Peptides against a protein of PDB entry 4PAS. Designs and how they scored, part 5

Target 1, 39 residues: chain A of PDB entry 4PAS
Amino acid sequence: SVNQASTSRLEGLQSENHRLRMKITELDKDLEEVTMQLQ
Target 2, 39 residues: chain A of PDB entry 4PAS as posed
Amino acid sequence: SVNQASTSRLEGLQSENHHLRMKITELDKDLEEVTMQLQ

## One batch from the design tools (peptide; made by RFdiffusion4, then SolubleMPNN)

Design b1_p25_6_s3
Fold by OpenDDE base, seed 4:
Structure b1_p25_6_s3 (fold): chain B 39 residues (1-39), chain A 25 residues (1-25)
Amino acid sequence: as target 1 above (39 residues)
Amino acid sequence: SLLEKKREEERLRLREQLLELDLKR
């Protein structure tokens, strides 16, 4: 149904959003580590 | 130096990851 397709799409977007947020956090940590090593 | 090599490798990895994020936006 249209509702099932919409809910499945939303769940996919939510999971991807979570993945991207975790990746941003990882990148921020890695950038901090590199910055500390450059000092 | 070994330290400079490691810094360069990490910089390249970070740059690649940023590009991957930009492609997903």
Scores: peptide ipSAE 0.028, ipTM 0.487, DockQ to the pose 0.112
Fold by OpenDDE base, seed 2:
Structure b1_p25_6_s3 (fold): chain B 39 residues (1-39), chain A 25 residues (1-25)
Amino acid sequence: as target 1 above (39 residues)
Amino acid sequence: SLLEKKREEERLRLREQLLELDLKR
């Protein structure tokens, strides 16, 4: 159904949003570590 | 329906957030 297709797509977007948030958090951690090593 | 409108609004918000995160990559 249209509702099932829309729900599956929303779940996909939620999963990708979570993945991107985790990647940004990882990059922020790496930047913090480099910054700390340069001090 | 109201449920379909709410799902569409959430989908649009998530798409906007994904684009913002992609610009930070």
Scores: peptide ipSAE 0.028, ipTM 0.434, DockQ to the pose 0.024
Fold by OpenDDE base, seed 3:
Structure b1_p25_6_s3 (fold): chain B 39 residues (1-39), chain A 25 residues (1-25)
Amino acid sequence: as target 1 above (39 residues)
Amino acid sequence: SLLEKKREEERLRLREQLLELDLKR
């Protein structure tokens, strides 16, 4: 149904959003480490 | 010298980190 498809899409977007937030946090830590080592 | 080796190891580490960041982008 349209509702099931919409719910599945939302769950997919929520999981991807979480994944991207974790990746951004990792990249920020990596950038901080590189910056600290360059100082 | 030991100091020169340490500096080279640090430069290699930094280059590796920069490459990893570029691959993640």
Scores: peptide ipSAE 0.023, ipTM 0.455, DockQ to the pose 0.060
Fold by OpenDDE base, seed 5:
Structure b1_p25_6_s3 (fold): chain B 39 residues (1-39), chain A 25 residues (1-25)
Amino acid sequence: as target 1 above (39 residues)
Amino acid sequence: SLLEKKREEERLRLREQLLELDLKR
């Protein structure tokens, strides 16, 4: 149904948003570690 | 010397981390 397609798309976008946020957090951690070692 | 070895190990780690950051972008 149209509603099922819309909910599945929203869930997909939510999962991708979460994945991207986790990637950003990982990159921020790596950047912090590099910054601390350069100091 | 041991000090020179440790400095080289640190530089190698920093280079590896920078390369990993570049690959993740």
Scores: peptide ipSAE 0.023, ipTM 0.461, DockQ to the pose 0.061

Design b1_p25_7_s2
Fold by OpenDDE base, seed 2:
Structure b1_p25_7_s2 (fold): chain B 39 residues (1-39), chain A 25 residues (1-25)
Amino acid sequence: as target 1 above (39 residues)
Amino acid sequence: SNQALNSISESRLSSLEELNRLLNE
Protein backbone atom coordinates (compact mmCIF):
# COMPACT_ATOMS: atom_id res chain seq x y z
CA SER B 1 0.00 0.00 0.00
CA VAL B 2 0.98 3.69 -0.32
CA ASN B 3 1.17 3.83 3.50
CA GLN B 4 3.52 0.80 3.64
CA ALA B 5 5.79 2.39 1.01
CA SER B 6 5.83 5.67 2.98
CA THR B 7 6.63 3.81 6.25
CA SER B 8 9.47 1.83 4.60
CA ARG B 9 10.90 5.08 3.17
CA LEU B 10 10.75 6.74 6.61
CA GLU B 11 12.50 3.73 8.22
CA GLY B 12 15.21 3.94 5.53
CA LEU B 13 15.69 7.67 6.16
CA GLN B 14 15.83 7.07 9.95
CA SER B 15 18.49 4.35 9.53
CA GLU B 16 20.55 6.59 7.22
CA ASN B 17 20.20 9.50 9.67
CA HIS B 18 21.50 7.24 12.45
CA ARG B 19 24.44 6.11 10.26
CA LEU B 20 25.35 9.73 9.46
CA ARG B 21 25.20 10.74 13.15
CA MET B 22 27.51 7.84 14.06
CA LYS B 23 29.92 8.93 11.31
CA ILE B 24 29.89 12.52 12.64
CA THR B 25 30.74 11.19 16.13
CA GLU B 26 33.63 9.14 14.70
CA LEU B 27 35.01 12.12 12.75
CA ASP B 28 34.67 14.41 15.79
CA LYS B 29 36.76 11.92 17.80
CA ASP B 30 39.39 11.73 15.04
CA LEU B 31 39.54 15.54 14.87
CA GLU B 32 39.91 15.76 18.67
CA GLU B 33 42.80 13.26 18.57
CA VAL B 34 44.55 15.24 15.82
CA THR B 35 44.00 18.45 17.81
CA MET B 36 45.58 16.88 20.93
CA GLN B 37 48.58 15.68 18.88
CA LEU B 38 49.14 19.24 17.56
CA GLN B 39 49.31 20.68 21.12
CA SER A 1 54.64 15.80 10.67
CA ASN A 2 52.57 18.81 11.73
CA GLN A 3 51.79 19.37 8.03
CA ALA A 4 50.35 15.86 7.71
CA LEU A 5 48.24 16.33 10.86
CA ASN A 6 47.00 19.70 9.56
CA SER A 7 45.98 18.11 6.24
CA ILE A 8 44.13 15.33 8.12
CA SER A 9 42.34 17.86 10.36
CA GLU A 10 41.24 19.95 7.36
CA SER A 11 39.94 16.85 5.55
CA ARG A 12 38.01 15.71 8.64
CA LEU A 13 36.54 19.19 9.18
CA SER A 14 35.36 19.35 5.54
CA SER A 15 33.74 15.91 5.92
CA LEU A 16 31.98 16.98 9.15
CA GLU A 17 30.68 20.16 7.51
CA GLU A 18 29.24 18.19 4.58
CA LEU A 19 27.57 15.64 6.88
CA ASN A 20 26.17 18.46 9.03
CA ARG A 21 24.73 20.08 5.88
CA LEU A 22 23.08 16.79 4.84
CA LEU A 23 21.56 16.30 8.33
CA ASN A 24 20.05 19.81 8.29
CA GLU A 25 18.37 19.56 4.88
Scores: peptide ipSAE 0.034, ipTM 0.519, DockQ to the pose 0.025
Fold by OpenDDE base, seed 3:
Structure b1_p25_7_s2 (fold): chain B 39 residues (1-39), chain A 25 residues (1-25)
Amino acid sequence: as target 1 above (39 residues)
Amino acid sequence: SNQALNSISESRLSSLEELNRLLNE
């Protein structure tokens, strides 16, 4: 149904959003290390 | 150090490229 397709899409987008946020946090830590080493 | 900077940059380049791809789909 249209509702099942919409729910499955939302769950997929929520899981991908979480994955992307974790990658951003990892890259922010690496950027902090680079910044510290350049000082 | 330049070596540490290069290692971080190379290790994360593929992750940055993938993030950019996913955000522009």
Scores: peptide ipSAE 0.033, ipTM 0.530, DockQ to the pose 0.026
Fold by OpenDDE base, seed 1:
Structure b1_p25_7_s2 (fold): chain B 39 residues (1-39), chain A 25 residues (1-25)
Amino acid sequence: as target 1 above (39 residues)
Amino acid sequence: SNQALNSISESRLSSLEELNRLLNE
């Protein structure tokens, strides 16, 4: 049970890490678009 | 255009708000 709880928590953290990386990529794209339009 | 910059700024703000939500969960 402890190992299963630990693995499920790790999987949750990995999915959250992926979601955060996708949001960073979205922000970088928005910044690029703002920069391009200000030039 | 100012309209395009406004739309992008709104998108960026929404993305930042979501990121902040995720970091504070």
Scores: peptide ipSAE 0.035, ipTM 0.538, DockQ to the pose 0.025
Fold by OpenDDE base, seed 5:
Structure b1_p25_7_s2 (fold): chain B 39 residues (1-39), chain A 25 residues (1-25)
Amino acid sequence: as target 1 above (39 residues)
Amino acid sequence: SNQALNSISESRLSSLEELNRLLNE
């Protein structure tokens, strides 16, 4: 149904959003480590 | 160490490239 297709698309976007947020968190940690090593 | 900073910078670059890829898919 149209509703099932919309739900599956939203779930895909939510999963991708979560993955991107995890990568941003990883980058933030690496930036913190670089910052500490430069001090 | 400069080597550690280089390794972290390379890792960050690869992660940013992957993020850019994902945002443009």
Scores: peptide ipSAE 0.035, ipTM 0.541, DockQ to the pose 0.026

Design b1_p25_8_s1 (from b1_p25_8, 12 letters changed)
Fold by OpenDDE base, seed 2:
Structure b1_p25_8_s1 (fold): chain B 39 residues (1-39), chain A 25 residues (1-25)
Amino acid sequence: as target 1 above (39 residues)
Amino acid sequence: MEELEKIKKEKEEVEKKLEETEKKI
């Protein structure tokens, strides 16, 4: 149904948003580690 | 230094994708 397609699209966008936020957290950790190694 | 700038560039690209997903929600 149109409602099921809209819900599945929203869930897909929410899961991608969460994945991207987790990737930013990983990159911030990598930046911290590289910065510490350069000191 | 090169590795630091590479990770910063990857972060900027991920932040752009995040902004695009938030505009679609």
Scores: peptide ipSAE 0.631, ipTM 0.900, DockQ to the pose 0.962
Fold by OpenDDE base, seed 4:
Structure b1_p25_8_s1 (fold): chain B 39 residues (1-39), chain A 25 residues (1-25)
Amino acid sequence: as target 1 above (39 residues)
Amino acid sequence: MEELEKIKKEKEEVEKKLEETEKKI
């Protein structure tokens, strides 16, 4: 149904948003580690 | 230094994708 397709699309976008936020957290940790190694 | 700038650039690309995803929600 149109409602099921819209819900599945929203859930996909929310899952991708969460994945991207987790990747930013990983990159921020990597930046901290590299910055500390350069001091 | 080169590795630091690579990670910064990857972060900017991920932040851009995040913003594009948030505009669709």
Scores: peptide ipSAE 0.631, ipTM 0.900, DockQ to the pose 0.969
Fold by OpenDDE base, seed 5:
Structure b1_p25_8_s1 (fold): chain B 39 residues (1-39), chain A 25 residues (1-25)
Amino acid sequence: as target 1 above (39 residues)
Amino acid sequence: MEELEKIKKEKEEVEKKLEETEKKI
């Protein structure tokens, strides 16, 4: 039903949002490591 | 330096996708 499609879309967006936030944390660590190697 | 700029560019692309998901929630 319309409610199931809306909930599945929200869950998909929340899961993608979480994945993207975790990827930013990884990239920030990689930036720190590369910056430290350049000093 | 090239690696640093690659990671910064990847981060900008990920931040843009994050903003797009947050606008849809």
Scores: peptide ipSAE 0.632, ipTM 0.900, DockQ to the pose 0.974
Fold by OpenDDE base, seed 3:
Structure b1_p25_8_s1 (fold): chain B 39 residues (1-39), chain A 25 residues (1-25)
Amino acid sequence: as target 1 above (39 residues)
Amino acid sequence: MEELEKIKKEKEEVEKKLEETEKKI
């Protein structure tokens, strides 16, 4: 169904969005750790 | 310094991908 394909696409985009947000959080932590090592 | 700039660049690339997913939602 067109509705099922649209829902599965949205769920895939939401999952990827969440994964990317988690990766930003990891990188922000890595930036903090490297910044502290430079002090 | 070099490692800090690598992480900043990776973050910018991830933020760009995030923006592209948000435009599709």
Scores: peptide ipSAE 0.631, ipTM 0.900, DockQ to the pose 0.967

Design b1_p25_8_s2 (from b1_p25_8, 14 letters changed)
Fold by OpenDDE base, seed 3:
Structure b1_p25_8_s2 (fold): chain B 39 residues (1-39), chain A 25 residues (1-25)
Amino acid sequence: as target 1 above (39 residues)
Amino acid sequence: MSRLEQIKQEKERVEKELAEVEQQI
């Protein structure tokens, strides 16, 4: 169904959004660690 | 590139991908 395909696409986008947000959180920790090592 | 600059560039890339996903939601 068109509605099922639209729902599955939204769920995929929401999952990818979550993955990318978690990756930003990891990179922010890496930035903090490297910044502390440069002091 | 410094390690700091490498992480900043990777963050900028991931932020761009995030914005493209958020625009599609």
Scores: peptide ipSAE 0.705, ipTM 0.920, DockQ to the pose 0.888
Fold by OpenDDE base, seed 4:
Structure b1_p25_8_s2 (fold): chain B 39 residues (1-39), chain A 25 residues (1-25)
Amino acid sequence: as target 1 above (39 residues)
Amino acid sequence: MSRLEQIKQEKERVEKELAEVEQQI
């Protein structure tokens, strides 16, 4: 039970880490697009 | 705020959230 709770927490943190990294990649693309439109 | 500045501020927010998650791993 304790090991299962620790594993589920780690899996949740790893999933959130991946989600946030993908969001940064999206925002970097949006920054490039808006920067190009302002030139 | 310009659209550019809005995206920069959102990126800074997401980078802070990422750092907090990475500190917990």
Scores: peptide ipSAE 0.704, ipTM 0.920, DockQ to the pose 0.885
Fold by OpenDDE base, seed 5:
Parts: C-alpha cells; structure tokens; sequence
Structure b1_p25_8_s2 (fold): chain B 39 residues (1-39), chain A 25 residues (1-25)
C-alpha cells in the first residue's frame, strides 16, 4: 500500500540518518587521534 | 593531502549527505 511504502521509506531514512551520525562521531575521533599525533 | 586533511574532507562529505537525509525526513 502507499502507507507501507511511505513507512518503509521513513524507516530507511531514519536508519541512514543514524548511520551517518555515527560516522561523524567516528570521524571526529579519528580527527582527535591524528591531531594528538601531530602535537 | 595530509591524513588530517583527508579526514576533514570525508567529514564534510558525510555532513552534506546527512543534511540531505535530514531534509527528506
């Protein structure tokens, strides 16, 4: 149904949002580690 | 490019992708 397709799309976007936010947190940690190695 | 600059560029790319996803929610 149109409702099932809309719900599945929203769940996919929410999952991708979470994945990307977690990737930013990982990259911020990598930036901290590399910055500490350069001091 | 330094390793630091590579991570900064990857972060900028991921932040753009995140903004596009958040605009669609």
Amino acid sequence: as target 1 above (39 residues)
Amino acid sequence: MSRLEQIKQEKERVEKELAEVEQQI
Scores: peptide ipSAE 0.705, ipTM 0.920, DockQ to the pose 0.882
Fold by OpenDDE base, seed 2:
Structure b1_p25_8_s2 (fold): chain B 39 residues (1-39), chain A 25 residues (1-25)
Amino acid sequence: as target 1 above (39 residues)
Amino acid sequence: MSRLEQIKQEKERVEKELAEVEQQI
């Protein structure tokens, strides 16, 4: 149904949003680690 | 590019992709 397609799209976008936010957290940790290694 | 510059560039790419996803929610 149109409602099922809209719900599945929203769930996909929410999952991708979470994935990208977690990736930013990983990159921030990598930045900290590399910054510490350069001191 | 240094390793630091590579991570900064990847972070900027991921932040742009996140902004595009957040605009669609």
Scores: peptide ipSAE 0.704, ipTM 0.920, DockQ to the pose 0.880

Design b1_p25_8_s4 (from b1_p25_8, 13 letters changed)
Fold by OpenDDE base, seed 1:
Structure b1_p25_8_s4 (fold): chain B 39 residues (1-39), chain A 25 residues (1-25)
Amino acid sequence: as target 1 above (39 residues)
Amino acid sequence: MERLEQIKKEKEEVEKDLKEVEKQI
């Protein structure tokens, strides 16, 4: 149904949002580590 | 330096993707 397709799309977008936010957190940690190694 | 610039570039790409997902929610 249109409702099921809309719900599945929202769940997919929420999952991707979470994945991308976690990746930013990892990259921020990597930036901190590399910045400390350059001091 | 090269590794730092690589991570900054990857972060900029991920932040663009995140903004595009957040506009669709």
Scores: peptide ipSAE 0.679, ipTM 0.914, DockQ to the pose 0.978
Fold by OpenDDE base, seed 4:
Structure b1_p25_8_s4 (fold): chain B 39 residues (1-39), chain A 25 residues (1-25)
Amino acid sequence: as target 1 above (39 residues)
Amino acid sequence: MERLEQIKKEKEEVEKDLKEVEKQI
């Protein structure tokens, strides 16, 4: 149904949003680690 | 220095992708 397709699309976007936010957190940790190694 | 600038650049690209997903929610 149109409602099922809209729900599945929203769930996919929410999952991708979560994945990208987790990747930013990993990159921020990598930036901190490399910054400390350069001091 | 090169590794630091590489991670900064990767973060900028991920932040662009995040903003594009957030506009679609």
Scores: peptide ipSAE 0.677, ipTM 0.914, DockQ to the pose 0.968
Fold by OpenDDE base, seed 3:
Structure b1_p25_8_s4 (fold): chain B 39 residues (1-39), chain A 25 residues (1-25)
Amino acid sequence: as target 1 above (39 residues)
Amino acid sequence: MERLEQIKKEKEEVEKDLKEVEKQI
């Protein structure tokens, strides 16, 4: 149904949003680690 | 220095992708 297609699309976007947010958190940690190594 | 700027650039790219996903939600 149109509703199922819309729900599956939203779930895919929410999953990708979560993945990208987790990647930002990882990169922020890597930035902190490299910054501490440069001090 | 080079590694720090590389990670900053990667973060900027991921933040652009995130904004485009958030705009589609």
Scores: peptide ipSAE 0.679, ipTM 0.914, DockQ to the pose 0.965
Fold by OpenDDE base, seed 2:
Structure b1_p25_8_s4 (fold): chain B 39 residues (1-39), chain A 25 residues (1-25)
Amino acid sequence: as target 1 above (39 residues)
Amino acid sequence: MERLEQIKKEKEEVEKDLKEVEKQI
């Protein structure tokens, strides 16, 4: 149904949002580690 | 220095992708 397709799209976007936010957290940790090694 | 700038650049691209996903929610 149209409602099922809209729900599945929203769930896909929410999962991608979460994945991208987790990737930013990983990159921030990598930045901290590299910054600490350069001090 | 090169590795630090590489990670900063990757973060900038991921932040662009995040903004585009957030506009679609």
Scores: peptide ipSAE 0.678, ipTM 0.914, DockQ to the pose 0.962

## One batch from the design tools (peptide; made by RFdiffusion4, then SolubleMPNN)

Design b1_p26_3_s2 (from b1_p26_3, 15 letters changed)
Fold by OpenDDE base, seed 3:
Structure b1_p26_3_s2 (fold): chain B 39 residues (1-39), chain A 26 residues (1-26)
Amino acid sequence: as target 1 above (39 residues)
Amino acid sequence: MEKLEEIKKEKHELEKKLAEVEAKIA
């Protein structure tokens, strides 16, 4: 149904949102590590 | 350091994708 499709799409977007945020967090830690090594 | 700039570049691209996803959720 239309409602099922909408909710499934939202859940997919929310999952992707979480994945992206987690990856950005990982990169922030990488940046911190590299920055520290440059000091 | 080149590695630092590469990570920053990747982060920027991911932030752009994140913004697109959040815009679709909103």
Scores: peptide ipSAE 0.618, ipTM 0.902, DockQ to the pose 0.969
Fold by OpenDDE base, seed 2:
Structure b1_p26_3_s2 (fold): chain B 39 residues (1-39), chain A 26 residues (1-26)
Amino acid sequence: as target 1 above (39 residues)
Amino acid sequence: MEKLEEIKKEKHELEKKLAEVEAKIA
């Protein structure tokens, strides 16, 4: 149904949002590590 | 260092994608 399609799309976007935020957090940790190693 | 700049570049691209996703949710 149209409602099922809408909810599935939203769930997909929410999942992607979470994935992206987690990856950015990982990269921030990588940046911290590299910066520390360069000091 | 090249590695530092590569990570910064990747992060910037992911932040762009995040902005797109959040705009779709909003």
Scores: peptide ipSAE 0.615, ipTM 0.901, DockQ to the pose 0.944
Fold by OpenDDE base, seed 4:
Structure b1_p26_3_s2 (fold): chain B 39 residues (1-39), chain A 26 residues (1-26)
Amino acid sequence: as target 1 above (39 residues)
Amino acid sequence: MEKLEEIKKEKHELEKKLAEVEAKIA
């Protein structure tokens, strides 16, 4: 149905949003670690 | 170090994708 398609799309976007945020957080930790090792 | 710049580049690309996703949600 139209409602099912719309909700599924939103849930997919929300899941991707969360995934991206988590990956960015991981990269921030990687950056911190590399920066410390270069000092 | 090259690794530092590579991570920064990847982060910037992910932030661009995040902005696109958030624009679709809004």
Scores: peptide ipSAE 0.618, ipTM 0.902, DockQ to the pose 0.969
Fold by OpenDDE base, seed 1:
Structure b1_p26_3_s2 (fold): chain B 39 residues (1-39), chain A 26 residues (1-26)
Amino acid sequence: as target 1 above (39 residues)
Amino acid sequence: MEKLEEIKKEKHELEKKLAEVEAKIA
């Protein structure tokens, strides 16, 4: 149904949102490490 | 320095994607 499609889409977006936020957090740690090593 | 810029570039691209996803959720 349209509702099922909408909810599935939202769940997919929420999953992607979480994945992206986690990866950004990891990159922030990488940036911190590299920055420290350059000092 | 190159590694730093590469990470910054990747982060920027991910932030753009994140903004797009969040706009769709809103």
Scores: peptide ipSAE 0.618, ipTM 0.902, DockQ to the pose 0.977

Design b1_p26_4_s1 (from b1_p26_4, 15 letters changed)
Fold by OpenDDE base, seed 5:
Structure b1_p26_4_s1 (fold): chain B 39 residues (1-39), chain A 26 residues (1-26)
Amino acid sequence: as target 1 above (39 residues)
Amino acid sequence: DLLEKLREERLKELKEKEEEEKKRLQ
């Protein structure tokens, strides 16, 4: 149905948003570690 | 905390998926 296609698209976008937020958190940690090594 | 917000968001997404699966079985 049109509703099932819309919900499946939203679930895909939510899952990608979660993946990107986790990747930002990893990069922020890596940046903090590099910053501490340069000080 | 950023990690706490990410855990809360993930728990919300899992609850929403559980309610969607219940609606598909009815």
Scores: peptide ipSAE 0.032, ipTM 0.471, DockQ to the pose 0.034
Fold by OpenDDE base, seed 1:
Structure b1_p26_4_s1 (fold): chain B 39 residues (1-39), chain A 26 residues (1-26)
Amino acid sequence: as target 1 above (39 residues)
Amino acid sequence: DLLEKLREERLKELKEKEEEEKKRLQ
């Protein structure tokens, strides 16, 4: 149904949003480690 | 700390998926 297709699309976008947030968190940590090594 | 928050978020996500699957099987 149109509702099922919309739900599956939302779930895909939520999963990708979570993945991107995790990747930002990793990059922020890597940046903190590099910043600490340069001090 | 950050690692604790990530573990808590992952545990919350797993519990939400378990309850969603349980509702879909009813």
Scores: peptide ipSAE 0.029, ipTM 0.388, DockQ to the pose 0.042
Fold by OpenDDE base, seed 2:
Structure b1_p26_4_s1 (fold): chain B 39 residues (1-39), chain A 26 residues (1-26)
Amino acid sequence: as target 1 above (39 residues)
Amino acid sequence: DLLEKLREERLKELKEKEEEEKKRLQ
C-alpha cells in the first residue's frame, strides 16, 4: 500500500540519519584525538 | 564512553524492532 511504502521510506531515512549521526560522532572523536596530540 | 552508549542504544533499538516484527508474524 502507499502507507507501507511511505513507512518503509521513513524507516530508511531514519536509519540513514542515525548512521550519519554516528559517523559525525566518530569524526568528532578522531578530531579530538588529533587535537590532543598537537597540544 | 559516548560511542559505546550509542552502540548499545542502537543494538537495543534493533532487538526491540526484531521482537515487534516477530510478534506481528504470530
Scores: peptide ipSAE 0.030, ipTM 0.391, DockQ to the pose 0.046
Fold by OpenDDE base, seed 3:
Structure b1_p26_4_s1 (fold): chain B 39 residues (1-39), chain A 26 residues (1-26)
Amino acid sequence: as target 1 above (39 residues)
Amino acid sequence: DLLEKLREERLKELKEKEEEEKKRLQ
């Protein structure tokens, strides 16, 4: 149904948003590690 | 702290999906 397609799209976008937030946190950690190695 | 919150959020999302799948099977 149109509603199922809209819900599935929203769930996909929410899951991708979560994935991107996790990736930002990983990059922030990697940046912290590099910053510590340069000190 | 931040990583733990993200793990807790992910665990919440997985439980929500499990309950949604369970409702689809009923």
Scores: peptide ipSAE 0.030, ipTM 0.402, DockQ to the pose 0.043

Design b1_p26_4_s2 (from b1_p26_4, 14 letters changed)
Fold by OpenDDE base, seed 4:
Structure b1_p26_4_s2 (fold): chain B 39 residues (1-39), chain A 26 residues (1-26)
Amino acid sequence: as target 1 above (39 residues)
Amino acid sequence: DLLEKLREKRLKEKEKLEELLKKLEE
C-alpha cells in the first residue's frame, strides 16, 4: 500500500540518518587521534 | 606529512557526510 511504502521509506531514511551520525562520530575520533599524534 | 594528509581526507569526508545529514533533516 501507499502507507506501507511511505513507512518503509521513512524507516530507511531514519536508519541512514543514524548511520551517518555514527560515521561523523567515528571521523571526529579519528581526527582527534591524528591531531594528538601531530602535536 | 602522511598524518596531515590523513587528517585532511577525514575532514573532507566529514564535511560531505554532514551535508548529506543536513539534506535528510530538511
Scores: peptide ipSAE 0.028, ipTM 0.456, DockQ to the pose 0.170
Fold by OpenDDE base, seed 3:
Structure b1_p26_4_s2 (fold): chain B 39 residues (1-39), chain A 26 residues (1-26)
Amino acid sequence: as target 1 above (39 residues)
Amino acid sequence: DLLEKLREKRLKEKEKLEELLKKLEE
């Protein structure tokens, strides 16, 4: 049970980490586009 | 400028997400 809980927590954190990294990449693209429009 | 305000909002959101990533990596 402890090992299963630890594995499930790690998998959850890895999935959320991936999601957040993808969102940061999207925001970087949006910031680049807005910056180009302001120039 | 509306576009500048949008840029600032996105920058703040990015910073918040980076801080959350940092906490998840601790």
Scores: peptide ipSAE 0.028, ipTM 0.457, DockQ to the pose 0.171
Fold by OpenDDE base, seed 2:
Structure b1_p26_4_s2 (fold): chain B 39 residues (1-39), chain A 26 residues (1-26)
Amino acid sequence: as target 1 above (39 residues)
Amino acid sequence: DLLEKLREKRLKEKEKLEELLKKLEE
């Protein structure tokens, strides 16, 4: 149904948003590690 | 030292953000 498609799309966007936020956090950690290695 | 303290604070902030993100999945 249209409602099922809309909810599935929203869930997909939410999961992707989570994934991206986690990746950003990981990149921030990696940047910190590199910064420490250069010091 | 000060830099270590700042790094520890950022680590704690990261952990908190991860916890909040986990809660958003629930």
Scores: peptide ipSAE 0.031, ipTM 0.439, DockQ to the pose 0.065
Fold by OpenDDE base, seed 1:
Structure b1_p26_4_s2 (fold): chain B 39 residues (1-39), chain A 26 residues (1-26)
Amino acid sequence: as target 1 above (39 residues)
Amino acid sequence: DLLEKLREKRLKEKEKLEELLKKLEE
């Protein structure tokens, strides 16, 4: 159904959003560590 | 400097991911 397709799409987007946020956090930590090593 | 190049690559990847995140939130 249209509702099932919409729900499945939303769940996929929410999962990807979470993955992207976690990756951004990881990259921020990596950048902080590299910055400290360069100082 | 290798560490500086690493920092730049990570920064660029972060910017790309932030742009994708922004598109998901629009």
Scores: peptide ipSAE 0.028, ipTM 0.459, DockQ to the pose 0.170

Design b1_p26_4_s4 (from b1_p26_4, 19 letters changed)
Fold by OpenDDE base, seed 2:
Structure b1_p26_4_s4 (fold): chain B 39 residues (1-39), chain A 26 residues (1-26)
Amino acid sequence: as target 1 above (39 residues)
Amino acid sequence: DLLKKLLEKKLKEKEEEKRKLEEELK
């Protein structure tokens, strides 16, 4: 149904948003580590 | 200094990756 399609799309966007945020957090830690290694 | 150059490259690559992810998040 249209409602099911809309819900599935929203869930997909929410999961992608979460994935992206988690990856950004990981990269922040990586950047911190590399920065410390450069010092 | 090779190690420094490698670390600087790694830093730039991760910064760019982060930027791309932030753009995708918008």
Scores: peptide ipSAE 0.215, ipTM 0.723, DockQ to the pose 0.052
Fold by OpenDDE base, seed 5:
Formats: C-alpha cells, structure tokens, sequence
Structure b1_p26_4_s4 (fold): chain B 39 residues (1-39), chain A 26 residues (1-26)
C-alpha cells in the first residue's frame, strides 16, 4: 500500500541518517587523532 | 618528513569523506 511504501521509505531514511551520523562521529575522532599525531 | 606527509594526506582524505557524508545528510 501507499502507507506501507511511505513507512518503509521513512525507516530506510532513518537508518541511513543514523549510519551517516555515526560515521561522521567516527571521522571526527579519527581527525582528532591525526591532528594530535601531526603536532 | 615522510610521516608528516602521510598524516597530512590521511587528514585531507578523512576531511573530504566527512564533507561528503555531511552533504548526504542534507
């Protein structure tokens, strides 16, 4: 149904959003580590 | 300094990756 399709899309977007945010957080820590190593 | 050069490269690569992910979030 249209509602099922919309719900599935939303869930997909939410999971992707979470994945992206977690990866950004990881990269921030990686960048901090590299910056410290450059000092 | 090879180590410095490698770290600078790594930094730039991660900064670009982060930028791409942030753009995807928008």
Amino acid sequence: as target 1 above (39 residues)
Amino acid sequence: DLLKKLLEKKLKEKEEEKRKLEEELK
Scores: peptide ipSAE 0.216, ipTM 0.724, DockQ to the pose 0.053
Fold by OpenDDE base, seed 3:
Structure b1_p26_4_s4 (fold): chain B 39 residues (1-39), chain A 26 residues (1-26)
Amino acid sequence: as target 1 above (39 residues)
Amino acid sequence: DLLKKLLEKKLKEKEEEKRKLEEELK
C-alpha cells in the first residue's frame, strides 16, 4: 500500500540518517585524536 | 617534520570525508 511504501521509505531514511550521523561522530573523534597528536 | 605532514594529510582527508557525509545528510 501507499502507507506501507511511505513507512518503509521513512524507516530506510531514518536508518541511513543514523548510519551517517554515527560515521560523522566517529570522524569527529578521529579528528580530535589527530588534532591532539599535532599539538 | 614527516610525521606532522602525515598527520596533517590524515586530518584533511578526514575533514573532507566528514564534509561529504554532511552533504549527503542534506
Scores: peptide ipSAE 0.213, ipTM 0.724, DockQ to the pose 0.054
Fold by OpenDDE base, seed 1:
Structure b1_p26_4_s4 (fold): chain B 39 residues (1-39), chain A 26 residues (1-26)
Amino acid sequence: as target 1 above (39 residues)
Amino acid sequence: DLLKKLLEKKLKEKEEEKRKLEEELK
């Protein structure tokens, strides 16, 4: 149904959003480590 | 200093990767 398709799309977008946020958090930690190594 | 240059390169690469991910998130 249209509702099922919309729900599946939303779930996909939510999972991707979460993945992206987690990767950004990881990169922030990596950046912190590199910055400390440069000091 | 080679190590410094390598770390600076790594920093810039990760900053760019982060930027791309943030753009995808928008």
Scores: peptide ipSAE 0.216, ipTM 0.725, DockQ to the pose 0.053

